Peptides against a protein of PDB entry 1Y74. Designs and how they scored, part 8

Target 1, 57 residues: chain A of PDB entry 1Y74
Amino acid sequence: LGLERDVSRAVELLERLQRSGELPPQKLQALQRVLQSRFCSAIREVYEQLYDTLDIT

## One batch from the design tools (peptide; aimed at target 1 L14)

Design b2_p14_4_s4 (made by RFdiffusion4, then SolubleMPNN; its pose is not in this set)
Fold by OpenDDE base, seed 5:
Structure b2_p14_4_s4 (fold): chain B 57 residues (1-57), chain A 14 residues (1-14)
Amino acid sequence: as target 1 above (57 residues)
Amino acid sequence: SAAEAEYQRALELA
């Protein structure tokens, strides 16, 4: 499970979108902050641990 | 937040 990589990729894309100016950056930046928050990181870690333990595919 | 605290506790127990 590569959620960490996927989240990192999502953040990267959000940063590019913010720099491109194609969309209003405020909500993009807010979403980026949420994804990079300690809370979301903790949620991801819990999910990954449960996923590995239960081995649900 | 309260929700964050609950999930942090869940993380510690996992």
Scores: peptide ipSAE 0.031, ipTM 0.529, DockQ to the pose 0.028
OpenDDE base, seeds 1, 2, 3, 4: peptide ipSAE 0.030, 0.029, 0.029, 0.031; ipTM 0.512, 0.510, 0.507, 0.524

Design b2_p14_5_s1 (made by RFdiffusion4, then SolubleMPNN; its pose is not in this set)
Fold by OpenDDE base, seed 2:
Structure b2_p14_5_s1 (fold): chain B 57 residues (1-57), chain A 14 residues (1-14)
Amino acid sequence: as target 1 above (57 residues)
Amino acid sequence: EEAQRLLELADQLE
């Protein structure tokens, strides 16, 4: 699934945005923390397992 | 400009 890759890419983009200083970093950092949270990772893992099992197109 | 380019890249996420 692309989901793990997309989450990793989203985090990378957020880190670049934070370094650019063009946006307030606090909200970007909060979103990054959500995406890197154990909860988000657990939900992603469950989703990926279910996707593989259910053959969702 | 950099933020806008990065947002455009984010829009390409599936």
Scores: peptide ipSAE 0.031, ipTM 0.522, DockQ to the pose 0.154
OpenDDE base, seeds 1, 3, 4, 5: peptide ipSAE 0.029, 0.029, 0.022, 0.023; ipTM 0.516, 0.517, 0.507, 0.507

Design b2_p14_5_s2 (made by RFdiffusion4, then SolubleMPNN; its pose is not in this set)
Fold by OpenDDE base, seed 1:
Structure b2_p14_5_s2 (fold): chain B 57 residues (1-57), chain A 14 residues (1-14)
Amino acid sequence: as target 1 above (57 residues)
Amino acid sequence: SLAQELLALADALE
């Protein structure tokens, strides 16, 4: 599934976007915080567990 | 732009 990797990559890209200065960083930073939150991690973990168990695709 | 490139890369994650 690789959701953890995708989220990590998304965060990396958001950080680069913030550093580029081409976009207002505030909303990007907010999104980054959401993706790195314990809540998001918990939801991801549940999803991955269900995916592995049920093969829901 | 860098922003466009990064968005394209992000879109390629899925």
Scores: peptide ipSAE 0.049, ipTM 0.587, DockQ to the pose 0.150
OpenDDE base, seeds 2, 3, 4, 5: peptide ipSAE 0.039, 0.040, 0.039, 0.042; ipTM 0.588, 0.591, 0.587, 0.596

Design b2_p14_5_s3 (made by RFdiffusion4, then SolubleMPNN; its pose is not in this set)
Fold by OpenDDE base, seed 1:
Structure b2_p14_5_s3 (fold): chain B 57 residues (1-57), chain A 14 residues (1-14)
Amino acid sequence: as target 1 above (57 residues)
Amino acid sequence: SLGEELLRLAEELE
């Protein structure tokens, strides 16, 4: 599924926001860590498996 | 600006 790609892109964009310095980086970094966590990865994996199995749109 | 950057980033997410 494209979800892995989208999550990776989201993380990249969060890094750009952090580097801009216009926002406090702490919450952005926390969100980045959540998106890269094993928990999020496990949920994503289940979601992608169900998506592939059920062929939902 | 921050607003312009956020819009650009949002567009890149699609």
Scores: peptide ipSAE 0.037, ipTM 0.572, DockQ to the pose 0.097
OpenDDE base, seeds 2, 3, 4, 5: peptide ipSAE 0.036, 0.033, 0.036, 0.036; ipTM 0.566, 0.565, 0.576, 0.571

Design b2_p14_6 (made by RFdiffusion4)
Pose (drawn by RFdiffusion4):
Structure b2_p14_6 (pose): chain A 57 residues (1-57), chain P 14 residues (1-14)
Amino acid sequence: as target 1 above (57 residues)
Amino acid sequence: EEEELLETLEELLE
């Protein structure tokens, strides 16, 4: 689906901006936690597992 | 500030 690319990209994009430290890193750190959090991992596995399910069903 | 952050993110994502 691209979520892994887009999420992982957002994660590193958030860290990238964190490395620069130009804009409010607080909200950006929040997103990183939201996408890296184990919770969003299970939800993300759903989107991938769901696409496969479509190919099965 | 929030609008600038969103515009910066949009530009980086494009």

Design b2_p14_6_s1 (made by RFdiffusion4, then SolubleMPNN; from b2_p14_6, 6 letters changed)
Fold by OpenDDE base, seed 2:
Structure b2_p14_6_s1 (fold): chain B 57 residues (1-57), chain A 14 residues (1-14)
Amino acid sequence: as target 1 above (57 residues)
Amino acid sequence: EDAELQRRLEELLA
């Protein structure tokens, strides 16, 4: 499971989109803030731990 | 207008 990596990649893509100016940056920034929030990180960590424990492949 | 966003999301999911 590469959820942490995927979230990091998602943030990277959002940052690129914001810099490009092709899309309104406000919603992109809002999504980035959600993905980088402590809450999201905590939930991700719990999910990853449960995934590893339960072997949900 | 959101085509680039879709492309980037597709890259993430690939």
Scores: peptide ipSAE 0.022, ipTM 0.460, DockQ to the pose 0.544
OpenDDE base, seeds 1, 3, 4, 5: peptide ipSAE 0.017, 0.021, 0.017, 0.018; ipTM 0.443, 0.458, 0.444, 0.432

Design b2_p14_6_s2 (made by RFdiffusion4, then SolubleMPNN; from b2_p14_6, 9 letters changed)
Fold by OpenDDE base, seed 1:
Structure b2_p14_6_s2 (fold): chain B 57 residues (1-57), chain A 14 residues (1-14)
Amino acid sequence: as target 1 above (57 residues)
Amino acid sequence: EDARLAAVLAELRA
């Protein structure tokens, strides 16, 4: 399970897109903030902790 | 030309 890594990579790509100016940055920035929010991080951590225990995959 | 956006979306889905 590499959810933390995948989220970090997604944020990195969002930051690059915002800097390039190729797309309107507002929605990209909003998505980045959601992914970096304490709530999203907490849910991610719970998911990662329960994943192996419950074998929900 | 938004291949990078497609990559972000792919990363979010994967």
Scores: peptide ipSAE 0.024, ipTM 0.517, DockQ to the pose 0.180
OpenDDE base, seeds 2, 3, 4, 5: peptide ipSAE 0.024, 0.022, 0.024, 0.023; ipTM 0.522, 0.495, 0.486, 0.519; seed 5 fails the geometry check

Design b2_p14_6_s3 (made by RFdiffusion4, then SolubleMPNN; from b2_p14_6, 7 letters changed)
Fold by OpenDDE base, seed 1:
Structure b2_p14_6_s3 (fold): chain B 57 residues (1-57), chain A 14 residues (1-14)
Amino acid sequence: as target 1 above (57 residues)
Amino acid sequence: EDEELERRLAELRA
């Protein structure tokens, strides 16, 4: 699946956007915090396990 | 962090 990789890439892009100054950083930072939360990590792990078992795609 | 939610998720994974 590679969801962990995709989340890591999303965080990387959010960090780059924040450093560029092209957009107000507050909402970008908030989204980054959500993606890096233990909650999202736990949900991701459960999803990956279910995805492998059920082959939902 | 939401410790209660994390515990429930851990139970599902175990």
Scores: peptide ipSAE 0.028, ipTM 0.503, DockQ to the pose 0.025
OpenDDE base, seeds 2, 3, 4, 5: peptide ipSAE 0.024, 0.024, 0.021, 0.020; ipTM 0.416, 0.416, 0.382, 0.383; seed 2 fails the geometry check

Design b2_p14_6_s4 (made by RFdiffusion4, then SolubleMPNN; from b2_p14_6, 6 letters changed)
Fold by OpenDDE base, seed 3:
Structure b2_p14_6_s4 (fold): chain B 57 residues (1-57), chain A 14 residues (1-14)
Amino acid sequence: as target 1 above (57 residues)
Amino acid sequence: ADEELERRLRELLE
């Protein structure tokens, strides 16, 4: 679903930003952890179950 | 889209 793609895109961008070393690593890593957490994936799963037919891209 | 997202992420993490 579009939400999964958007989250994946955000993670990819964060990885690029992390490699640049120009941002505070702790905040960046914290956000990465949240986006990749079991909690976030569970919420996303529920969302996608409810809104799978909706175009959110 | 990616440029805007990157900008927003930078703003959030600064």
Scores: peptide ipSAE 0.230, ipTM 0.771, DockQ to the pose 0.106
OpenDDE base, seeds 1, 2, 4, 5: peptide ipSAE 0.218, 0.219, 0.222, 0.221; ipTM 0.765, 0.766, 0.768, 0.767

Design b2_p14_7_s1 (made by RFdiffusion4, then SolubleMPNN; its pose is not in this set)
Fold by OpenDDE base, seed 3:
Structure b2_p14_7_s1 (fold): chain B 57 residues (1-57), chain A 14 residues (1-14)
Amino acid sequence: as target 1 above (57 residues)
Amino acid sequence: SEREEALRLLEELE
């Protein structure tokens, strides 16, 4: 799956966008906080476990 | 732009 890696990469890109100032940073920062939240991590863990067990199409 | 670069990089996550 590599969801942890993809989330980490998404956060990195959001940080770059925030520093560039080309976009309003507030929503970018909010999205970053969601991706780094314990809630998102917990959902990711559940999803990864289910993906390993179930044939998800 | 960094916006366009970010969009390209996000596309690679698929």
Scores: peptide ipSAE 0.030, ipTM 0.557, DockQ to the pose 0.266
OpenDDE base, seeds 1, 2, 4, 5: peptide ipSAE 0.029, 0.022, 0.021, 0.022; ipTM 0.567, 0.539, 0.538, 0.534

Design b2_p14_7_s2 (made by RFdiffusion4, then SolubleMPNN; its pose is not in this set)
Fold by OpenDDE base, seed 3:
Structure b2_p14_7_s2 (fold): chain B 57 residues (1-57), chain A 14 residues (1-14)
Amino acid sequence: as target 1 above (57 residues)
Amino acid sequence: TEAEEVQRLLEELE
């Protein structure tokens, strides 16, 4: 499913934004930590299982 | 600019 890739891409983009210094880095870093958390991974796994079960195209 | 960085971010998520 694309969701794991999209989350990984979102984390990469948040790191780029933090390095630019044009945005407040603290909130970007907090969001990155949430996306990399075990909680986010568990929610992603549940979503992927439901997606596979429901055969949503 | 901040707005241009956010726009690039959105374009890269599509």
Scores: peptide ipSAE 0.025, ipTM 0.564, DockQ to the pose 0.127
OpenDDE base, seeds 1, 2, 4, 5: peptide ipSAE 0.024, 0.024, 0.024, 0.024; ipTM 0.558, 0.558, 0.562, 0.558

Design b2_p14_7_s3 (made by RFdiffusion4, then SolubleMPNN; its pose is not in this set)
Fold by OpenDDE base, seed 3:
Structure b2_p14_7_s3 (fold): chain B 57 residues (1-57), chain A 14 residues (1-14)
Amino acid sequence: as target 1 above (57 residues)
Amino acid sequence: SEAEEVQRLLEELE
């Protein structure tokens, strides 16, 4: 699925955007925290399990 | 610009 990899990549990009200072860093930081949260990880795991069980395509 | 940064971010996620 690569969802874990995509989330990790998104976090890296958010860090770069925060350092640029041209975007409001507080919202970017909040999103980064959400993506790194245990809650988000749990949802990702459920999603991946359902994806494997159901033929979504 | 802010819009250009968002566009670059989206392109990097693809």
Scores: peptide ipSAE 0.023, ipTM 0.544, DockQ to the pose 0.125
OpenDDE base, seeds 1, 2, 4, 5: peptide ipSAE 0.023, 0.022, 0.022, 0.021; ipTM 0.539, 0.543, 0.544, 0.540

Design b2_p14_7_s4 (made by RFdiffusion4, then SolubleMPNN; its pose is not in this set)
Fold by OpenDDE base, seed 2:
Structure b2_p14_7_s4 (fold): chain B 57 residues (1-57), chain A 14 residues (1-14)
Amino acid sequence: as target 1 above (57 residues)
Amino acid sequence: RERQEVLELLRELE
């Protein structure tokens, strides 16, 4: 749940930076697409499942 | 401000 929020916040901030025009949008958009990729989402889901299993302390 | 916050979040994800 923490990592999902942080990734969602990173995507939101990348979208704001793209709209501000302060930076070349192409690299920011490429990073946003990586963070929104099915691969990144699947790795996040595995991480969250492992974290929930290991946080038995 | 937003640039620095993105760089900090990316560093926390590494």
Scores: peptide ipSAE 0.045, ipTM 0.588, DockQ to the pose 0.454
OpenDDE base, seeds 1, 3, 4, 5: peptide ipSAE 0.043, 0.044, 0.044, 0.041; ipTM 0.582, 0.587, 0.587, 0.573

Design b2_p14_8 (made by RFdiffusion4)
Pose (drawn by RFdiffusion4):
Structure b2_p14_8 (pose): chain A 57 residues (1-57), chain P 14 residues (1-14)
Amino acid sequence: as target 1 above (57 residues)
Amino acid sequence: TLEETLEELAELLE
């Protein structure tokens, strides 16, 4: 689906901006936790697993 | 509003 690329890209993108430290890192750090959090991992696995399910069903 | 929603999501996840 691209979620792993887009999420992992967002994560590093958030860290990237964090490395620069130019804009409010607080909200960016929050996103990183939102996408890296184990919770969004299970939900992300769903989107992937769901696409496979479509190929099965 | 989007910024607040992001903060709320971060807090809920913590």

Design b2_p14_8_s1 (made by RFdiffusion4, then SolubleMPNN; from b2_p14_8, 7 letters changed)
Fold by OpenDDE base, seed 1:
Structure b2_p14_8_s1 (fold): chain B 57 residues (1-57), chain A 14 residues (1-14)
Amino acid sequence: as target 1 above (57 residues)
Amino acid sequence: EEEEALLELARRIE
């Protein structure tokens, strides 16, 4: 799982979308804040560890 | 750019 990389890329894309001004920035910014939160990071780490342990494909 | 970025984001969501 490249979940860390995917989250980082999602944040980058959200920043680009916010700068374009083509979409209302508030929801994009809220999503960015969620993805960058300590909670999201902790859940990601648990998920990655469980995924590896359980050998889910 | 917007549509392309949205499509890229969607491709990264498994």
Scores: peptide ipSAE 0.025, ipTM 0.531, DockQ to the pose 0.069
OpenDDE base, seeds 2, 3, 4, 5: peptide ipSAE 0.024, 0.024, 0.025, 0.024; ipTM 0.524, 0.526, 0.519, 0.516

Design b2_p14_8_s2 (made by RFdiffusion4, then SolubleMPNN; from b2_p14_8, 6 letters changed)
Fold by OpenDDE base, seed 2:
Structure b2_p14_8_s2 (fold): chain B 57 residues (1-57), chain A 14 residues (1-14)
Amino acid sequence: as target 1 above (57 residues)
Amino acid sequence: ELDRLLEELARLIE
């Protein structure tokens, strides 16, 4: 769904920022890890299931 | 490069 796509794109952009070396990698990596965490993934899955069921606008 | 990537992130959140 849109949320999965947006999270994946955000992670990709953070990886690019991290590889550029223009910013300290620690905070970028921490944010990336948060977005990829089991907790965030579980919430995303619930959200997507509810979205499909409830037809959220 | 940084500014471009920040703009892309901002568009995702927007």
Scores: peptide ipSAE 0.031, ipTM 0.529, DockQ to the pose 0.066
OpenDDE base, seeds 1, 3, 4, 5: peptide ipSAE 0.028, 0.029, 0.030, 0.028; ipTM 0.528, 0.531, 0.532, 0.527

Design b2_p14_8_s3 (made by RFdiffusion4, then SolubleMPNN; from b2_p14_8, 10 letters changed)
Fold by OpenDDE base, seed 1:
Order: sequence, then structure tokens, then C-alpha cells
Structure b2_p14_8_s3 (fold): chain B 57 residues (1-57), chain A 14 residues (1-14)
Amino acid sequence: as target 1 above (57 residues)
Amino acid sequence: SELEEILRLAREIE
């Protein structure tokens, strides 16, 4: 799992998409904020811990 | 378009 990396990449992609102006930026920015939130980080941490504990491949 | 490229790159996220 590389959730931290994937989240960081997603944020980067959202930034590029916002700058392109091809889509309304408000919802993209909102999604970006969610991905950067403490809540999202906490959920990611729990998910990674559970994934490791359960040894799911 | 930029959107199409972003969507392509997004699909590569594992």
C-alpha cells in the first residue's frame, strides 16, 4: 500500500486540473481539502494499520 | 485535453 503517496499524487493532479480551468474549481478544491484533512489522514492511518494486521494481499 | 491526461494519470494510482 502506498496510500500516502497516492493521496499526494491525487492532490497534485487536482491542482493541475484546477489550473486548466476545464472544470469548475470549487468541487475540486473541496476534494483537495478533504484529502489533506486530519480526518482523511486518520482514516488512512487506520486503514493501513488494519491492512497490515490482517495481512491482506 | 488536460482533463483527459489527468484522468489517465489518475487511473495509474495504485
Scores: peptide ipSAE 0.073, ipTM 0.626, DockQ to the pose 0.060
OpenDDE base, seeds 2, 3, 4, 5: peptide ipSAE 0.070, 0.070, 0.071, 0.069; ipTM 0.625, 0.623, 0.628, 0.627

Design b2_p14_8_s4 (made by RFdiffusion4, then SolubleMPNN; from b2_p14_8, 8 letters changed)
Fold by OpenDDE base, seed 3:
Structure b2_p14_8_s4 (fold): chain B 57 residues (1-57), chain A 14 residues (1-14)
Amino acid sequence: as target 1 above (57 residues)
Amino acid sequence: AEDEALLELARAIE
């Protein structure tokens, strides 16, 4: 769903921020790792399935 | 700049 795209966009932005070197990269990298983790992916997948099934507005 | 990227990130998660 949109959530997968939003997570991908967030990761892209975090990568850009890290490459700029203008901010301490550690917390940005940690957040990126969380967003790309198997745990986050699994939660996202469950959420997307529930969203599709239950049509939660 | 970093500010624009942070703002875009903030908007993306809202």
Scores: peptide ipSAE 0.075, ipTM 0.664, DockQ to the pose 0.073
OpenDDE base, seeds 1, 2, 4, 5: peptide ipSAE 0.074, 0.075, 0.074, 0.066; ipTM 0.662, 0.664, 0.665, 0.653

## One batch from the design tools (peptide; made by RFdiffusion4, then SolubleMPNN; aimed at target 1 R16 L17 S20; its pose is not in this set)

Design b2_p15_1_s1
Fold by OpenDDE base, seed 5:
Structure b2_p15_1_s1 (fold): chain B 57 residues (1-57), chain A 15 residues (1-15)
Amino acid sequence: as target 1 above (57 residues)
Amino acid sequence: DLARRLERARALLAE
């Protein structure tokens, strides 16, 4: 599935956007924090486990 | 195992 990699890439892009200054960084940072939260990580892991076990296509 | 993991996730959301 590769959700971990996709989340990591999303975080990387958010960090670049924050550094560019083209957008207010506060909401971008908030989104980054959500993606890196323990909750989001836990949900991701559960989802990946279910995806692998149920073989959903 | 899944039920426990879901409960942990819910607990983290409540923090």
Scores: peptide ipSAE 0.059, ipTM 0.643, DockQ to the pose 0.018
OpenDDE base, seeds 1, 2, 3, 4: peptide ipSAE 0.058, 0.055, 0.058, 0.057; ipTM 0.638, 0.634, 0.639, 0.639

Design b2_p15_1_s2
Fold by OpenDDE base, seed 2:
Order: structure tokens, then sequence, then C-alpha cells
Structure b2_p15_1_s2 (fold): chain B 57 residues (1-57), chain A 15 residues (1-15)
């Protein structure tokens, strides 16, 4: 599945966008905080476990 | 705490 890797990549891209100044950084920073939150991480782990158990294809 | 509730579910799924 690789959700952890995808989330990490998304955060990296958000950081680059914030530095580029092409977009207002505040909303990007808010999204980054959500993706790095303990809540989001917990939801991701539950999803990954269910995916592995149920083999959702 | 929502994270604590989810962690409990995770432990059950790992059994």
Amino acid sequence: as target 1 above (57 residues)
Amino acid sequence: DEAARLARVQRLLAE
C-alpha cells in the first residue's frame, strides 16, 4: 500500500510549495500540520492494517 | 483522546 511513504512525499511537496511562494503558504502549512498530526497517523495505521487483513482490491 | 481510542482498535486488529 505504501500510505506512509505517500504521506511523507506529500509533506515534502508541501514544504517545497511553501518555499516557492507560488501559493499562499498558510493553507499549505495547515494541510501539512494535519498530515503530520497524531490523529492522521493513527487513521493511516488503522487503514493499512485493514487493507492488509481484508486484501481490499 | 481520539488517538488513544484508535490505538485501542489497532491493538485489537493486531491480535
Scores: peptide ipSAE 0.032, ipTM 0.578, DockQ to the pose 0.017
OpenDDE base, seeds 1, 3, 4, 5: peptide ipSAE 0.027, 0.027, 0.027, 0.030; ipTM 0.504, 0.499, 0.498, 0.555

Design b2_p15_1_s3
Fold by OpenDDE base, seed 1:
Structure b2_p15_1_s3 (fold): chain B 57 residues (1-57), chain A 15 residues (1-15)
Amino acid sequence: as target 1 above (57 residues)
Amino acid sequence: SAEEVLARVQALLAE
């Protein structure tokens, strides 16, 4: 699955948005922290394992 | 494995 890649890309975009200063960074940073949390990573891994097992593209 | 990942999730939920 490309989920890990998509999450990484989302985090990258959030970081860029934070650096631009065009938006209040606090909520963007909070979302970034959620996406990078151990819990979210573990859930992502379960999701990836499940779909890898089911061989769904 | 999925089972190992589930165990990790369960551990995180218990924190």
Scores: peptide ipSAE 0.051, ipTM 0.634, DockQ to the pose 0.017
OpenDDE base, seeds 2, 3, 4, 5: peptide ipSAE 0.047, 0.044, 0.045, 0.028; ipTM 0.628, 0.627, 0.628, 0.545

Design b2_p15_1_s4
Fold by OpenDDE base, seed 1:
Structure b2_p15_1_s4 (fold): chain B 57 residues (1-57), chain A 15 residues (1-15)
Amino acid sequence: as target 1 above (57 residues)
Amino acid sequence: DEAARLARVQALLAE
């Protein structure tokens, strides 16, 4: 499925946006924290497992 | 194993 890779790429892009200074970093950092949270990772893992075994889309 | 994963996410939702 590749969600782990996609999330990692999203985090990388958020970090680049934060470093550019073009946007206020606070909300970008908050989103990054959500994407890297234990909760989000657990949900992603469950989704990936179910996606492989069930037709959920 | 899947049941354990679901239990973990359920525990996180309860926090």
Scores: peptide ipSAE 0.030, ipTM 0.550, DockQ to the pose 0.017
OpenDDE base, seeds 2, 3, 4, 5: peptide ipSAE 0.029, 0.027, 0.028, 0.024; ipTM 0.486, 0.493, 0.494, 0.479

Design b2_p15_2_s3 (failed a check: the pose's geometry)
Amino acid sequence: SWLEELERRLEAVEA

Design b2_p15_2_s4 (failed a check: the pose's geometry)
Amino acid sequence: SLLAELERQLEEVEA

Design b2_p15_3_s1
Fold by OpenDDE base, seed 2:
Order: structure tokens, then sequence, then C-alpha cells
Structure b2_p15_3_s1 (fold): chain B 57 residues (1-57), chain A 15 residues (1-15)
């Protein structure tokens, strides 16, 4: 049930990596945008709803 | 490095 939290943290880490300049930012930014996309958000929402309903262990 | 620190944290998240 921490998927939303984990995705948010992943985005934060990607932003920090982009600001550090230690890696080319293009692919990091692309990954960030994917994680923040409507598609990923919709899949996450479905997952969380199913998880709550089915009590997946 | 910042990259190394963030990599370690990411690995913990994926564990």
Amino acid sequence: as target 1 above (57 residues)
Amino acid sequence: SELARLRAEAERLLA
C-alpha cells in the first residue's frame, strides 16, 4: 500500500539526480515524466483498488 | 558522491 509513496520518492530522487549533474539529465527527466504520466497514475489507481478489494498478500 | 548515495537509497526502496 506504499506504491504512491514509493513513486513519489522515486520522482524526488530523480529530481535530485538531475540537479547533481553527475548524469545526463535527458533520460532521467524522461523517466520522471513516465512515472508522473496519466497512464502510470491510472495503473497505480487500479492496482491500489484491486489490492484493497482482494487483500493481496 | 550524490549518485552513490541515491543509488543506495533506491536499492533500499526496491528491496
Scores: peptide ipSAE 0.141, ipTM 0.708, DockQ to the pose 0.314
OpenDDE base, seeds 1, 3, 4, 5: peptide ipSAE 0.136, 0.138, 0.139, 0.137; ipTM 0.703, 0.706, 0.707, 0.706; seeds 4, 5 fail the geometry check

Design b2_p15_3_s2
Fold by OpenDDE base, seed 1:
Parts: structure tokens; sequence; C-alpha cells
Structure b2_p15_3_s2 (fold): chain B 57 residues (1-57), chain A 15 residues (1-15)
């Protein structure tokens, strides 16, 4: 499971979108904040643990 | 466009 990697990649893409100026940055930045939040990290960690334990596919 | 490239990358990520 590459969830942490995927979240990091998602954040990278959001940062590029913000820099491009093609879209209003506020919502993109808010989403980035969510993805980088302690809450999201905790949920991701729980998910990854369950995935490893239960072999969720 | 940057938006289209990023969309394609996001789609691959979420596939």
Amino acid sequence: as target 1 above (57 residues)
Amino acid sequence: AELERLRAEAERLLA
C-alpha cells in the first residue's frame, strides 16, 4: 500500500495547481491543508494498519 | 495546459 506516497503526490499536484494560477488557490490550499493535517495522517495510519492486518483489497 | 497534465496525473494516481 502506497497511500502515504499517493497523498504526498496529491499534495505535490495541488501545489503545482496553486502555482499555475489557472484555478483559484483557496480551495486547493484548503485541501492541501486537510491532506497534511494531523487528523488526516492519523486516519491514514489507521487505514494502513487495517490494510496490513486484514489484507483489504 | 498545466491543468490537463495535472488532471492526467491525478487520474493515474486515483486509478
Scores: peptide ipSAE 0.040, ipTM 0.556, DockQ to the pose 0.303
OpenDDE base, seeds 2, 3, 4, 5: peptide ipSAE 0.039, 0.031, 0.031, 0.029; ipTM 0.552, 0.540, 0.537, 0.532

Design b2_p15_3_s3
Fold by OpenDDE base, seed 2:
Structure b2_p15_3_s3 (fold): chain B 57 residues (1-57), chain A 15 residues (1-15)
Amino acid sequence: as target 1 above (57 residues)
Amino acid sequence: AELERLRAEAEALLA
């Protein structure tokens, strides 16, 4: 699904924002940590499995 | 700036 791709892209954008220094990095880093957390990965896995099973586009 | 560019990319991602 596009979800894994979109999450990966979101993380990439957050990393670039942190490197730019145009924003305080703390909240950006926290959001990145959330997106890369085991919890979010597990939720994503369940989501993707359900959509694969239900054949939802 | 980089912020505006990245914001546009994020908006495109969410579209």
Scores: peptide ipSAE 0.095, ipTM 0.673, DockQ to the pose 0.317
OpenDDE base, seeds 1, 3, 4, 5: peptide ipSAE 0.095, 0.092, 0.095, 0.093; ipTM 0.669, 0.669, 0.674, 0.671; seeds 1, 4 fail the geometry check

Design b2_p15_3_s4
Fold by OpenDDE base, seed 3:
Structure b2_p15_3_s4 (fold): chain B 57 residues (1-57), chain A 15 residues (1-15)
Amino acid sequence: as target 1 above (57 residues)
Amino acid sequence: DELARLAAEAQALLA
């Protein structure tokens, strides 16, 4: 499970998309903030632990 | 387009 890495990559892609200026940045920035939030990180950590423990397919 | 490129990268990430 590479969820932390995948979230980090998603944030990087959102940053590039914001810098391109092709789209209004507000919603992209909001999504980035959600992905970087303490809440999202905590949920990710719980999910990763449960996934490793329960072997959820 | 940067949007199309990044959309393809995002789709590959989620595959």
Scores: peptide ipSAE 0.051, ipTM 0.621, DockQ to the pose 0.295
OpenDDE base, seeds 1, 2, 4, 5: peptide ipSAE 0.048, 0.049, 0.048, 0.046; ipTM 0.613, 0.618, 0.615, 0.611

Design b2_p15_4_s1
Fold by OpenDDE base, seed 4:
Structure b2_p15_4_s1 (fold): chain B 57 residues (1-57), chain A 15 residues (1-15)
Amino acid sequence: as target 1 above (57 residues)
Amino acid sequence: ERVEELLREVQELLA
């Protein structure tokens, strides 16, 4: 699903930005932790189930 | 460039 791909891509970009040193890493790490949290995963699962149920294009 | 890509992905998540 688009959401799973977008989350994965966002995490990848956050990791690259942390390594580049272009930005202070602390806030980037915090955002990465949110995106990889059990809460975010649970919300993603709910959205995936809703989209599967509603069959929205 | 990479910051702009991240911002686009975050915006898609919040849309």
Scores: peptide ipSAE 0.123, ipTM 0.671, DockQ to the pose 0.132
OpenDDE base, seeds 1, 2, 3, 5: peptide ipSAE 0.114, 0.114, 0.115, 0.118; ipTM 0.662, 0.660, 0.666, 0.664

Design b2_p15_4_s2
Fold by OpenDDE base, seed 1:
Structure b2_p15_4_s2 (fold): chain B 57 residues (1-57), chain A 15 residues (1-15)
Amino acid sequence: as target 1 above (57 residues)
Amino acid sequence: DRLAALLAEVERLLA
């Protein structure tokens, strides 16, 4: 399961986009906050548990 | 290029 790594990579990309100034940062920052939220982490944990239990590929 | 990389990562997460 690479979901934690994948989310971390997405956050890294969002931070780089915010620093570049190519796009308005507000929506990028909002998305970053969602990905780093406790809610998103809890959903990720449930997903990983279901993956392990149900052998969902 | 960085936007394309982000979109590709999001697409991979949603696949």
Scores: peptide ipSAE 0.058, ipTM 0.571, DockQ to the pose 0.149
OpenDDE base, seeds 2, 3, 4, 5: peptide ipSAE 0.056, 0.055, 0.057, 0.056; ipTM 0.570, 0.567, 0.572, 0.568; seed 5 fails the geometry check

